# Ledger of designs, part 63: peptides against a protein of PDB entry 6FBK

Target 1, 90 residues: chain A of PDB entry 6FBK
Amino acid sequence: EDTGVRVELAEEDHGRKSTIALRLWVEDPKKLKGKPKDNGAIEFTFDLEKETPDEVAQEMIESGFFHESDVKIVAKSIRDRVALIQWRRE

## One batch from the design tools (peptide; made by RFdiffusion4, then SolubleMPNN)

Design b2_p23_8_s3 (from b2_p23_8 with E1M E3K K5R K11R K19L)
Fold by OpenDDE base, seed 1:
Structure b2_p23_8_s3 (fold): chain B 90 residues (1-90), chain A 23 residues (1-23)
Amino acid sequence: as target 1 above (90 residues)
Amino acid sequence: MEKEREERRKRIRESLKVLPKPE
């Protein structure tokens, strides 16, 4: 499913650590809120063992990066990328 | 629960960077 939100690795994954750097951006600038600029992306660390996409997406909304109505879209985009990364690690 | 949430918020604040979109 095309969510309009892109999530990619911000670093090369060697499969050696539980924390990875991810990069997220929205293809529709109208979905951005607050501090992110229209041509910006968010780079963040994600702990594959301790964190969940839904919790991280919620924290991003509480930090003012997205509207509350977009939490599930953001969470899904993170989840799909994380699942792909985990699949490649196995 | 409040302490764990505060620790997570701290991690997010420390790990977030606003960067240019990929060209």
Scores: peptide ipSAE 0.159, ipTM 0.670, DockQ to the pose 0.729
Fold by OpenDDE base, seed 3:
Structure b2_p23_8_s3 (fold): chain B 90 residues (1-90), chain A 23 residues (1-23)
Amino acid sequence: as target 1 above (90 residues)
Amino acid sequence: MEKEREERRKRIRESLKVLPKPE
């Protein structure tokens, strides 16, 4: 389902390293329960071996970018993109 | 580890102010 949050690769993935650069932004704020703190895109690294979408989403909540009620939506958006990236690497 | 998470939080905080939404 469309989470209203988009996550894309911020770099070309050659499938060589476990760490990837991602970019995340809100495309449809109506899908969120709370209002995002800022209007912009977040660029961050994600370690495919060591990190989890829930963990990273929680860090974004703690940083104040999203309301705590939207942690699962943010996490799902990251998870879905990561899953696609891993699928393409196989 | 906590150090890695702290570093990511810093990167996240910085990136939001710098990058406009694509499209």
Scores: peptide ipSAE 0.195, ipTM 0.750, DockQ to the pose 0.359
Fold by OpenDDE base, seed 5:
Structure b2_p23_8_s3 (fold): chain B 90 residues (1-90), chain A 23 residues (1-23)
Amino acid sequence: as target 1 above (90 residues)
Amino acid sequence: MEKEREERRKRIRESLKVLPKPE
């Protein structure tokens, strides 16, 4: 349920674009198996029609921000937020 | 796709350097 990773909108969502700006950061590092590269917030764009949380999470792993063993928890945090955004748009 | 991934990694890396946690 609580992944320890928080994802929020970095902008107001007017429901007009397929692309949104998101921010992701670690809220509870105890929930992660590895140690994140930095203690900041990552801002990134997400295309609701073309991208998936799993692909974006994998890119963050390859960039060295999270350990490979934490890809699922990162992906879940993104997925949960995106689901809420899409539900609100309907 | 590989070029797109590289550009995405760059944007993510740069964003982390600049932005503190919102709280």
Scores: peptide ipSAE 0.218, ipTM 0.774, DockQ to the pose 0.375
Fold by OpenDDE base, seed 4:
Structure b2_p23_8_s3 (fold): chain B 90 residues (1-90), chain A 23 residues (1-23)
Amino acid sequence: as target 1 above (90 residues)
Amino acid sequence: MEKEREERRKRIRESLKVLPKPE
């Protein structure tokens, strides 16, 4: 499923750290509740060993960046990117 | 746990940027 949420590496991954920098944005600006809606993106760190996409997505929603109903969409987008990164590391 | 979540929310909020739209 195309969620309309994009997640990419914000840095080159050399496979050495458990923490990676990610960038997240939405294709539809109205889905971003943050102040900068036009071309807004969130850059954040993600610990591959300690954090889960669901928890991080929930924290973003609690911060007011997305609607509560979109938590699973955001989480899925993060999860899918993280899975690809982990796959490349193996 | 509440303090950790608040610190995480703060980091996320501070990380929000306006970037060129990827083509």
Scores: peptide ipSAE 0.199, ipTM 0.700, DockQ to the pose 0.380

Design b2_p23_8_s4 (from b2_p23_8, 8 letters changed)
Fold by OpenDDE base, seed 4:
Structure b2_p23_8_s4 (fold): chain B 90 residues (1-90), chain A 23 residues (1-23)
Amino acid sequence: as target 1 above (90 residues)
Amino acid sequence: SEEERERRRERIRKSLKVLPKPA
């Protein structure tokens, strides 16, 4: 499903480290229940082995980037990208 | 544990950086 939120690698992934740099931004704000804090992109590191999409999404919510009702949408966007990255690594 | 989760969330928060949208 198209969440309206895009997550992309902020660096080339050589599949050697567990930590990767990602960028997340809203592509279609109409798919979100709330209004995002900013119209920019969020760059962040993600540990493929230790962190979860839900935890990262929750932190973004607590930081005020998204409305609390959109936590699952944000988490799904991250999860889908992470799954794709892991798929390509294996 | 809750303490571990809190530490992880703090690390995530510190790793966030707002930039202009790509393309």
Scores: peptide ipSAE 0.194, ipTM 0.748, DockQ to the pose 0.884
Fold by OpenDDE base, seed 3:
Structure b2_p23_8_s4 (fold): chain B 90 residues (1-90), chain A 23 residues (1-23)
Amino acid sequence: as target 1 above (90 residues)
Amino acid sequence: SEEERERRRERIRKSLKVLPKPA
């Protein structure tokens, strides 16, 4: 299902590093329960071995980027992209 | 541990930055 949140690689992935740069933004705000703080893209690093989508999403919520009611939507968008990246690496 | 969790949250916080949406 389309979460309304898009997550893309912020760099070219050569499959060599465990840490990757990602960019996340809201594509369809109607899919969110709350209103995002900003209308831009959030760039962040993600460690494929040590971090989880839920933890990153929670940090974004605590930082004020999204409403707490949308943590699962944000986490899912990150998870889906990470899964795709890992799929391409194998 | 709480210390490990705190360090992890701090790394995430420092890695976050807002940029214009890709067009």
Scores: peptide ipSAE 0.183, ipTM 0.739, DockQ to the pose 0.900
Fold by OpenDDE base, seed 2:
Structure b2_p23_8_s4 (fold): chain B 90 residues (1-90), chain A 23 residues (1-23)
Amino acid sequence: as target 1 above (90 residues)
Amino acid sequence: SEEERERRRERIRKSLKVLPKPA
């Protein structure tokens, strides 16, 4: 489903590293329950082997980027992109 | 462990960077 949150690679993925750079931003704020603190894109590294979308999303919430009620929608957007990246690597 | 999770969260926090939205 369309979460209203977009997650894209911030770098070219050669499929050689376990860590990738991602960029996350809001495309449709109406799909969020709260108002995000910043209107920009968040760039972050993600370890495909060790980290989870929920952990990253929770950190973003704790940092104040999103409302706590939107943690799952943020996590889902990350999960969907990560799954796609992993699928391409296979 | 919780300590491992906390270290990971700390790394994530330090890796966050706000940029302009892509056009």
Scores: peptide ipSAE 0.253, ipTM 0.774, DockQ to the pose 0.907
Fold by OpenDDE base, seed 1:
Structure b2_p23_8_s4 (fold): chain B 90 residues (1-90), chain A 23 residues (1-23)
Amino acid sequence: as target 1 above (90 residues)
Amino acid sequence: SEEERERRRERIRKSLKVLPKPA
């Protein structure tokens, strides 16, 4: 499903570390229930072993980047990208 | 634990950075 939120690697992944840099931005705001705070891209580190998409998404909500009603769609966007990265590593 | 979750949230908060949206 197209979430309208894009998540990409902010660095080249060599599969050597558990922490990766990701970049997230809204591509289709109509897919969100609320209006994002900023019209930019959010760059963040993600620990593939210790963190979850839901926790990261919740932190973004608490930081004011997205409306609370969009936590699951943001989490899904992160989850889908992380899964793809992990599949490529294997 | 709640303490562990709070530490994780703090790490995430410090790792967030707003940049120009890619074209």
Scores: peptide ipSAE 0.210, ipTM 0.755, DockQ to the pose 0.904

## One batch from the design tools (peptide; made by RFdiffusion4, then SolubleMPNN)

Design b2_p24_1_s1
Fold by OpenDDE base, seed 2:
Structure b2_p24_1_s1 (fold): chain B 90 residues (1-90), chain A 24 residues (1-24)
Amino acid sequence: as target 1 above (90 residues)
Amino acid sequence: LEKYNEKIRRAKEEKEKELKKELE
């Protein structure tokens, strides 16, 4: 599924900490609210032990980064990347 | 929004500053 949302590591992951740095950006600039810096990308920390993609996506909406209707797309994109990272750590 | 861009930026700057000091 092409969500139109890209999520990647913002730093090299050595698998030594539960917190990772991610970078998120959208292919369609109309999907992004506000005026994020760094070429429209959102960089954020994700705690693999404490946070869930759904909660983080909801937080981003509440912070004004996305429309409420896009919460599931954002959450899925984060989830897919996080799952891949966790798989590589094992 | 300490979780987001500003936090990441500061962390990177601190790492770069530390690296620069180590190379001097």
Scores: peptide ipSAE 0.100, ipTM 0.500, DockQ to the pose 0.114
Fold by OpenDDE base, seed 1:
Structure b2_p24_1_s1 (fold): chain B 90 residues (1-90), chain A 24 residues (1-24)
Amino acid sequence: as target 1 above (90 residues)
Amino acid sequence: LEKYNEKIRRAKEEKEKELKKELE
């Protein structure tokens, strides 16, 4: 599904850490609240053992990066990328 | 970019502090 939200690895994944670095940005800048630098990209760490896409998405909403109505879209985009990364590790 | 990344870091730290308080 085309969510309009892109999530990519911000570092090379060697499969050795439970924590990975991710980069998130939106295709439509109107969906990103605030005054983002560098075309609105957000870099963050994600712990594969302790965190969930829903929790991380909610934190971004609480931080004011997205509208509350977009939380599920953000969570789905993170979930899909994390699932792909985990599949590549196996 | 650092400003936004810093906000994410702070949010995670606050969540961790709240969790520790609940476990005490």
Scores: peptide ipSAE 0.073, ipTM 0.528, DockQ to the pose 0.185
Fold by OpenDDE base, seed 5:
Structure b2_p24_1_s1 (fold): chain B 90 residues (1-90), chain A 24 residues (1-24)
Amino acid sequence: as target 1 above (90 residues)
Amino acid sequence: LEKYNEKIRRAKEEKEKELKKELE
């Protein structure tokens, strides 16, 4: 499933901490609300132990970065990347 | 964007401060 949302590590992951830095951007600028900054990419920390993709996505929507209809897409993109990162840590 | 980008910046700064204190 192509969500149109790209999520990558913003920093190298050494697998030593529960918090990781992620970078998120959308392929379709129409899905990004407000004025794009930093080339339209959002950089944020994600705590693998305390946070969930759904909660982080919801926070982004409430902050006005995305439309409410895209919450699940954003959450899925984060979840998929997080799962991949966790897989690499093993 | 600033909220989250700032979050990254703050995290880096906090780590830098902690590292500095550890080295003192």
Scores: peptide ipSAE 0.087, ipTM 0.502, DockQ to the pose 0.116
Fold by OpenDDE base, seed 3:
Order: C-alpha cells, then sequence, then structure tokens
Structure b2_p24_1_s1 (fold): chain B 90 residues (1-90), chain A 24 residues (1-24)
C-alpha cells in the first residue's frame, strides 16, 4: 500500500535502546504543512516501549506538520517502518 | 517542539561536544 509517506532510520540502529531516531517526509510536498527543516524531512525520536504510531501521528498533526485527514496515512507509515525495525532486531 | 528536529539537533551537538572532550 502506497501511503506517499516515507519513514526511515535517522541513525544506525544497534538494537540496544528502546528509543530510535526516525526521519519522515512526504513524496508530495503539498501534503506537508509548515516549514520543516532538514530538506523538508521531519526527524523525531520514537520510543518502542512507550509510544504508538497513532499517538505520534496525532501529535504531528497537532504540531501543524500535516492535515488532519492524513493522520492515518502518517500513522501507517510509521507503524510499517517500526515493524520492520523490530523484525530486524529479533 | 522538542521531540522533533530540534531535539535531534541538540542530541547530535551534545554528542559532538562529548567526543571532542574525549579527544582533547
Amino acid sequence: as target 1 above (90 residues)
Amino acid sequence: LEKYNEKIRRAKEEKEKELKKELE
């Protein structure tokens, strides 16, 4: 499923910490609100033990990075990447 | 918005400072 949102590791993952650094950007710049730094990408930490993709996505909406209608797309993209990272750790 | 880009930037700067101190 193509969400149009890309999420990748912003740092090398050694599988030792519960927190990871992620980088998120959209394929269509029109979907990104505000003036994000770092070439239009949003870098953020994600706690694998405490946070959920839905909560983080909603926080990004509230922060003005995305339109409310895109919250589920953002959440899915984060979830999919996190799942892959967790798979590699096992 | 400390969780996002600014937080990451600060973390990198702090790590760089620590590394510099170790090399001195």
Scores: peptide ipSAE 0.099, ipTM 0.502, DockQ to the pose 0.116

Design b2_p24_1_s3
Fold by OpenDDE base, seed 1:
Structure b2_p24_1_s3 (fold): chain B 90 residues (1-90), chain A 24 residues (1-24)
Amino acid sequence: as target 1 above (90 residues)
Amino acid sequence: LEKYNEKIREAKEKVKKEEEEKLK
């Protein structure tokens, strides 16, 4: 599904730690609030054991990076990437 | 990029503190 939100690994994943570095950016810059640098890309750590995509997405909304209406899109994009990463680890 | 990453870090810390307070 084309959500317009891209999530990628920001570092090589060796499957050794529960925390991973991710990079998120939107294909449509109009969906991003504020004045993001590096073409709007945001790097963040994600703890596979303690955090959930929904919580992280909500935090980004509360931080003012995205519109409230886009929270589910952001959460889905993070979830899909995290699921893929976890699948590769197994 | 660092400015935005800093904001995310601050938001996470805020949520963590709020959750800890709810458990008291």
Scores: peptide ipSAE 0.054, ipTM 0.498, DockQ to the pose 0.216
Fold by OpenDDE base, seed 5:
Structure b2_p24_1_s3 (fold): chain B 90 residues (1-90), chain A 24 residues (1-24)
Amino acid sequence: as target 1 above (90 residues)
Amino acid sequence: LEKYNEKIREAKEKVKKEEEEKLK
């Protein structure tokens, strides 16, 4: 499913840390708001052991990066990328 | 990502201009 939200690694993952650097951006410019108005992308760290995609997505909405109605698609996009990264680590 | 970021910015500016022109 195409969520319109793209998430990728912002750094090479050697599988040594529980924390990874991610980059997130939206393909639809109408869904972008707040701070990413300059570059349209958000770089952030994600702790594979302590954080959840839903929590991170909610924090981004509260910070004004996205509309509340988009929290689920943002969370799903993060979840899908995280799952892929975890699979590659195995 | 630099090229992509510029494309996003340009798209946002285009939408903004189009909406401003529609209002007036």
Scores: peptide ipSAE 0.033, ipTM 0.408, DockQ to the pose 0.050
Fold by OpenDDE base, seed 4:
Structure b2_p24_1_s3 (fold): chain B 90 residues (1-90), chain A 24 residues (1-24)
Amino acid sequence: as target 1 above (90 residues)
Amino acid sequence: LEKYNEKIREAKEKVKKEEEEKLK
């Protein structure tokens, strides 16, 4: 499914620590609020043990990066990438 | 949640420096 939201690793994953660096950007710039200076990409840390995609997405909305209506789309994109990363670690 | 690009960049640079020191 094409959500229009892309999430990838912002660093090499050695599978050793629970915290990973992710990069998120949207294909439609109209869906991105605020002014991220890295070509519209948001880089953030994600704790695989303590955080959930829904919580992180909600925090991004509260911070003004996305519309409230896009929370579930953002969360899904993060979840899908995190799931792939976790699968590679197994 | 550390969501600011600058903080991520600094963290990555720290890791890179530590790896370079271990390779020396």
Scores: peptide ipSAE 0.067, ipTM 0.505, DockQ to the pose 0.112
Fold by OpenDDE base, seed 2:
Structure b2_p24_1_s3 (fold): chain B 90 residues (1-90), chain A 24 residues (1-24)
Amino acid sequence: as target 1 above (90 residues)
Amino acid sequence: LEKYNEKIREAKEKVKKEEEEKLK
């Protein structure tokens, strides 16, 4: 489904590390909370073995990037991208 | 970390302009 949140690789994935760099941005600027520096997308590392999309999404909410009501949307977007990345690694 | 995103910048500017026009 269209979550309005987009997640992409911020680096080339060679399938060798458990940690990857991701870039996240919203299609609706109203969903981006706070005053992000440079009006940019969020770039972050994600450990495929240790972290979960729900945990990372919750951390982003606590950091003030999104509203509490958007936790599941953010988590879903991350999960979908991670699943796709893992699929390509096979 | 944050990366500059042209799409986000343009979208924010558009929304801001539209909201300003609605008020006046």
Scores: peptide ipSAE 0.040, ipTM 0.426, DockQ to the pose 0.046

Design b2_p24_1_s4
Fold by OpenDDE base, seed 5:
Structure b2_p24_1_s4 (fold): chain B 90 residues (1-90), chain A 24 residues (1-24)
Amino acid sequence: as target 1 above (90 residues)
Amino acid sequence: LEKYNEKLREAKKKKEAEKAKELE
């Protein structure tokens, strides 16, 4: 399923830390609120042990990056990438 | 990674400030 939200590693993952650096951007600029800079890309750390995609997505909405209606889409995109990264670490 | 972290910090501060006003 194409969510229209892309998530990738912002830094090389050596599999040593519980945190990873991620880069998130939307394919449709209308999904991003505010004045998007850097082509609408958001860089953030994600703690694989403490954070959940839903919590992070909700915080992004509260911060004004996305519309409330896109919370689940953002969360799914983060979840899918995180799952892939965790798979590679095994 | 300051983009998200900074904005998140600001959002939290705003939320706490609003909640403090509601309790007054």
Scores: peptide ipSAE 0.068, ipTM 0.531, DockQ to the pose 0.262
Fold by OpenDDE base, seed 1:
Structure b2_p24_1_s4 (fold): chain B 90 residues (1-90), chain A 24 residues (1-24)
Amino acid sequence: as target 1 above (90 residues)
Amino acid sequence: LEKYNEKLREAKKKKEAEKAKELE
C-alpha cells in the first residue's frame, strides 16, 4: 500500500544494537505541519525493544510534525520498515 | 532539518523523564 510516507535506514544496520537510525519523509509536503527545511525529512532513533511504531507516530503528531488524521499512515510506514529490518536481522 | 530533529529529540527526553517520575 502506498501511504505517501517513506521510511528508510539513515545508517547501515549491523544488527548489533537494539536501536536503529531511521529517516522519514512525506511525498506530499502538505501533510507536514509548519515549514520543514530541506526535503522535510526527519531523522530519529528507534529502539526495537522499547518503542512501538504507534507510540513513535503519536509522539511525532504531538510534536507537531503531522496532522492527527495521519497518525495511522505514519505508524504503518514505520511498522512496515521496522518489520523488514527485523526480518533481515534473523 | 536540524530544527525538526531537535524537537523530536527533546520530546523523547521529556517523555522519558515523565515516565521515570511516574514510576517513582
Scores: peptide ipSAE 0.060, ipTM 0.530, DockQ to the pose 0.214
Fold by OpenDDE base, seed 3:
Structure b2_p24_1_s4 (fold): chain B 90 residues (1-90), chain A 24 residues (1-24)
Amino acid sequence: as target 1 above (90 residues)
Amino acid sequence: LEKYNEKLREAKKKKEAEKAKELE
C-alpha cells in the first residue's frame, strides 16, 4: 500500500554505525502541517538500536510536521525503509 | 525532533567538551 510518504538515506550507509541519516518527504503537499520547510523534506538521524518508527513518527507529529491522523503512515514509511536498510546490512 | 545538521552540531560539541575534560 502506497503511504504517500517517502523515506530515503540522506547519507551513504556503510553499515558500520547504529545511527543512520534519513530524509523524509510527502508526495502530497496537503499532508504537511503548517508552512513547508526545506521543500517539504525532513532530514534526521535514526538510531537502529534505540529508536522505533512509531516513536519517531509520534515525535514528528508533536513537532507539527504532519497531521495527527497521519502518524500511522509516517511510521510505516520509516519502518519499511529501516527494514530495507537492515536487510542490506546482512 | 532534531534535524540531521542540528544533531551533528550537538554531537560535535559534546565530543569536543568530553575531549577537553579528558585532557584536563
Scores: peptide ipSAE 0.040, ipTM 0.481, DockQ to the pose 0.120
Fold by OpenDDE base, seed 2:
Structure b2_p24_1_s4 (fold): chain B 90 residues (1-90), chain A 24 residues (1-24)
Amino acid sequence: as target 1 above (90 residues)
Amino acid sequence: LEKYNEKLREAKKKKEAEKAKELE
């Protein structure tokens, strides 16, 4: 599924810590609200043990980065990337 | 949710402050 939202590692993952740095950007700049730095990309930490994609996505909406209608696709994009990272750690 | 870019900025600021103290 093409959500139009991309999530990548912002740092090399050695699988040694529960927190990872992620970078999120959108293909359609109209989907991104506010004034994000780094060419419209959002860089954030994600705790693999404590946080969920849905909670993080909701916090991004509350922070004004996305429209409320996009919360589910943002959450899905984070979830898919996190799942891939977890798979590579195994 | 913690902004990674903010963490990097803070780390850089701390290093610069430490260097300034060494020169004093």
Scores: peptide ipSAE 0.050, ipTM 0.461, DockQ to the pose 0.176

Design b2_p24_2_s1 (from b2_p24_2, 7 letters changed)
Fold by OpenDDE base, seed 4:
Structure b2_p24_2_s1 (fold): chain B 90 residues (1-90), chain A 24 residues (1-24)
Amino acid sequence: as target 1 above (90 residues)
Amino acid sequence: MVKREFKVLNAEELEELKKEVEAR
């Protein structure tokens, strides 16, 4: 299912580092329960070996980017992209 | 919880980003 949240690599992935740079933005705000505070994008690093999408999503909530009720949909968007990246590395 | 660093891009930067992603 389309979460309405887009996550993309901020850099080319050569499959060598455990840490990658990601960018996240909202494409369809109607898919979210809360109204996003910003209409831009969020850039962040993600450690493929140590971090989880749920934890990162929670940190975004705490930073005020999204409403707490949308933590799972945000986490899913990150998870889906990370899974795709890991699939390409295998 | 350890503070995570988030870089915020504005709407204009996002539009440029979308073009870059589309060009991949």
Scores: peptide ipSAE 0.675, ipTM 0.898, DockQ to the pose 0.803
Fold by OpenDDE base, seed 1:
Structure b2_p24_2_s1 (fold): chain B 90 residues (1-90), chain A 24 residues (1-24)
Amino acid sequence: as target 1 above (90 residues)
Amino acid sequence: MVKREFKVLNAEELEELKKEVEAR
């Protein structure tokens, strides 16, 4: 399912680190309930072993990047990318 | 929750990022 939010690796993944750098941006704002503030991208690290997409998404909401009603769609976008990364590592 | 560090890229930087990703 297209969340309208895109997440990509900010670095080349060699499958060695549990922590990776990701970049997230909105491609289709119509998919969001709230109106995104910035039209740029957000770069952040994600620990594949310790952290969850929901927790990171919540932190983005708390930081003011997205409306609280969009936490799940943001989390899904992160989850989907993380899943692809994990699958590629296996 | 522990405060997470976020780096914000502007629209111009995003466009360059998109080109970079597309080139992969």
Scores: peptide ipSAE 0.676, ipTM 0.899, DockQ to the pose 0.813
Fold by OpenDDE base, seed 5:
Order: structure tokens, then sequence, then C-alpha cells
Structure b2_p24_2_s1 (fold): chain B 90 residues (1-90), chain A 24 residues (1-24)
């Protein structure tokens, strides 16, 4: 399902480290309830073993990137990409 | 815990990023 938010690897994944670099941006702002403060991308690290998409999404809200009403759609976007990465590693 | 660091890329950098992703 298209969330309107895109998440991609910022680097090649060789399946060696639990920590990966991700980049997130909005492709369809109409799918969001609020308006993001930036029209670029957000780069961040994610620990596949210790961190969760929901916690990272909440941190993005606290940093002012998205409105609190959009925490679920942002978290889902991260979760979907992380799931694909995990499945690819298996 | 240390506060998470977020790197912000501008619109121009995003366009270059999209090209890189499509090239994979």
Amino acid sequence: as target 1 above (90 residues)
Amino acid sequence: MVKREFKVLNAEELEELKKEVEAR
C-alpha cells in the first residue's frame, strides 16, 4: 500500500551490520494530514536489532519534521522498508 | 540515550538521490 512516503537505503547493504543508513522523503503530500517543514530528504541510522520504526517516527515528530497525526503513516513507511531489508538478508 | 541525529538533504540533493536509487 502506497503511504506517499518513500524510504530507501542510503548505502549498499552487505548484510554484515545491524546498523544501516536510511533516507526518507515525501512523494505524495496529499496522503499526509499535516505539511512537512522540508521538501528534501531525511537521512538517519537505524539499528535492525535494537530500534523500532514507531520509535524513530516519534523522534521525527519531536524534531518537527512531521505532524503528530502522521506518526502512523511515517512509521509504516519505515517498517515496510525495514521488512524488505530483513527478508532480503534471509 | 543520545538524541537521534537527522541529516537534512535539500530538494536538489533529493533529486540526485532519486537518480542514484533508480540506477540500482
Scores: peptide ipSAE 0.680, ipTM 0.899, DockQ to the pose 0.682
Fold by OpenDDE base, seed 3:
Structure b2_p24_2_s1 (fold): chain B 90 residues (1-90), chain A 24 residues (1-24)
Amino acid sequence: as target 1 above (90 residues)
Amino acid sequence: MVKREFKVLNAEELEELKKEVEAR
């Protein structure tokens, strides 16, 4: 199901690095319980070997980008994109 | 621990990003 949160690669993935650059933004705010701050998009790095979507989502909440009630939907959006990236690398 | 770095893109940058993604 559409989370209303979109995550895309900020760079072309050649499958060489364990770290990738991602960009995240809200496509449908109605899918979120809270009212996220309108920051446009959030760019961040993600280590495919060492980090988890849930950790990153939690850090986004701590930074004030999203309400704590939306941590799981944010994490899911990241997880789904990461899964696709890893699938393409195989 | 070290705080994760988040880079914030504004609305204009997001619109450009959307165009780039759509053009892929």
Scores: peptide ipSAE 0.676, ipTM 0.897, DockQ to the pose 0.727

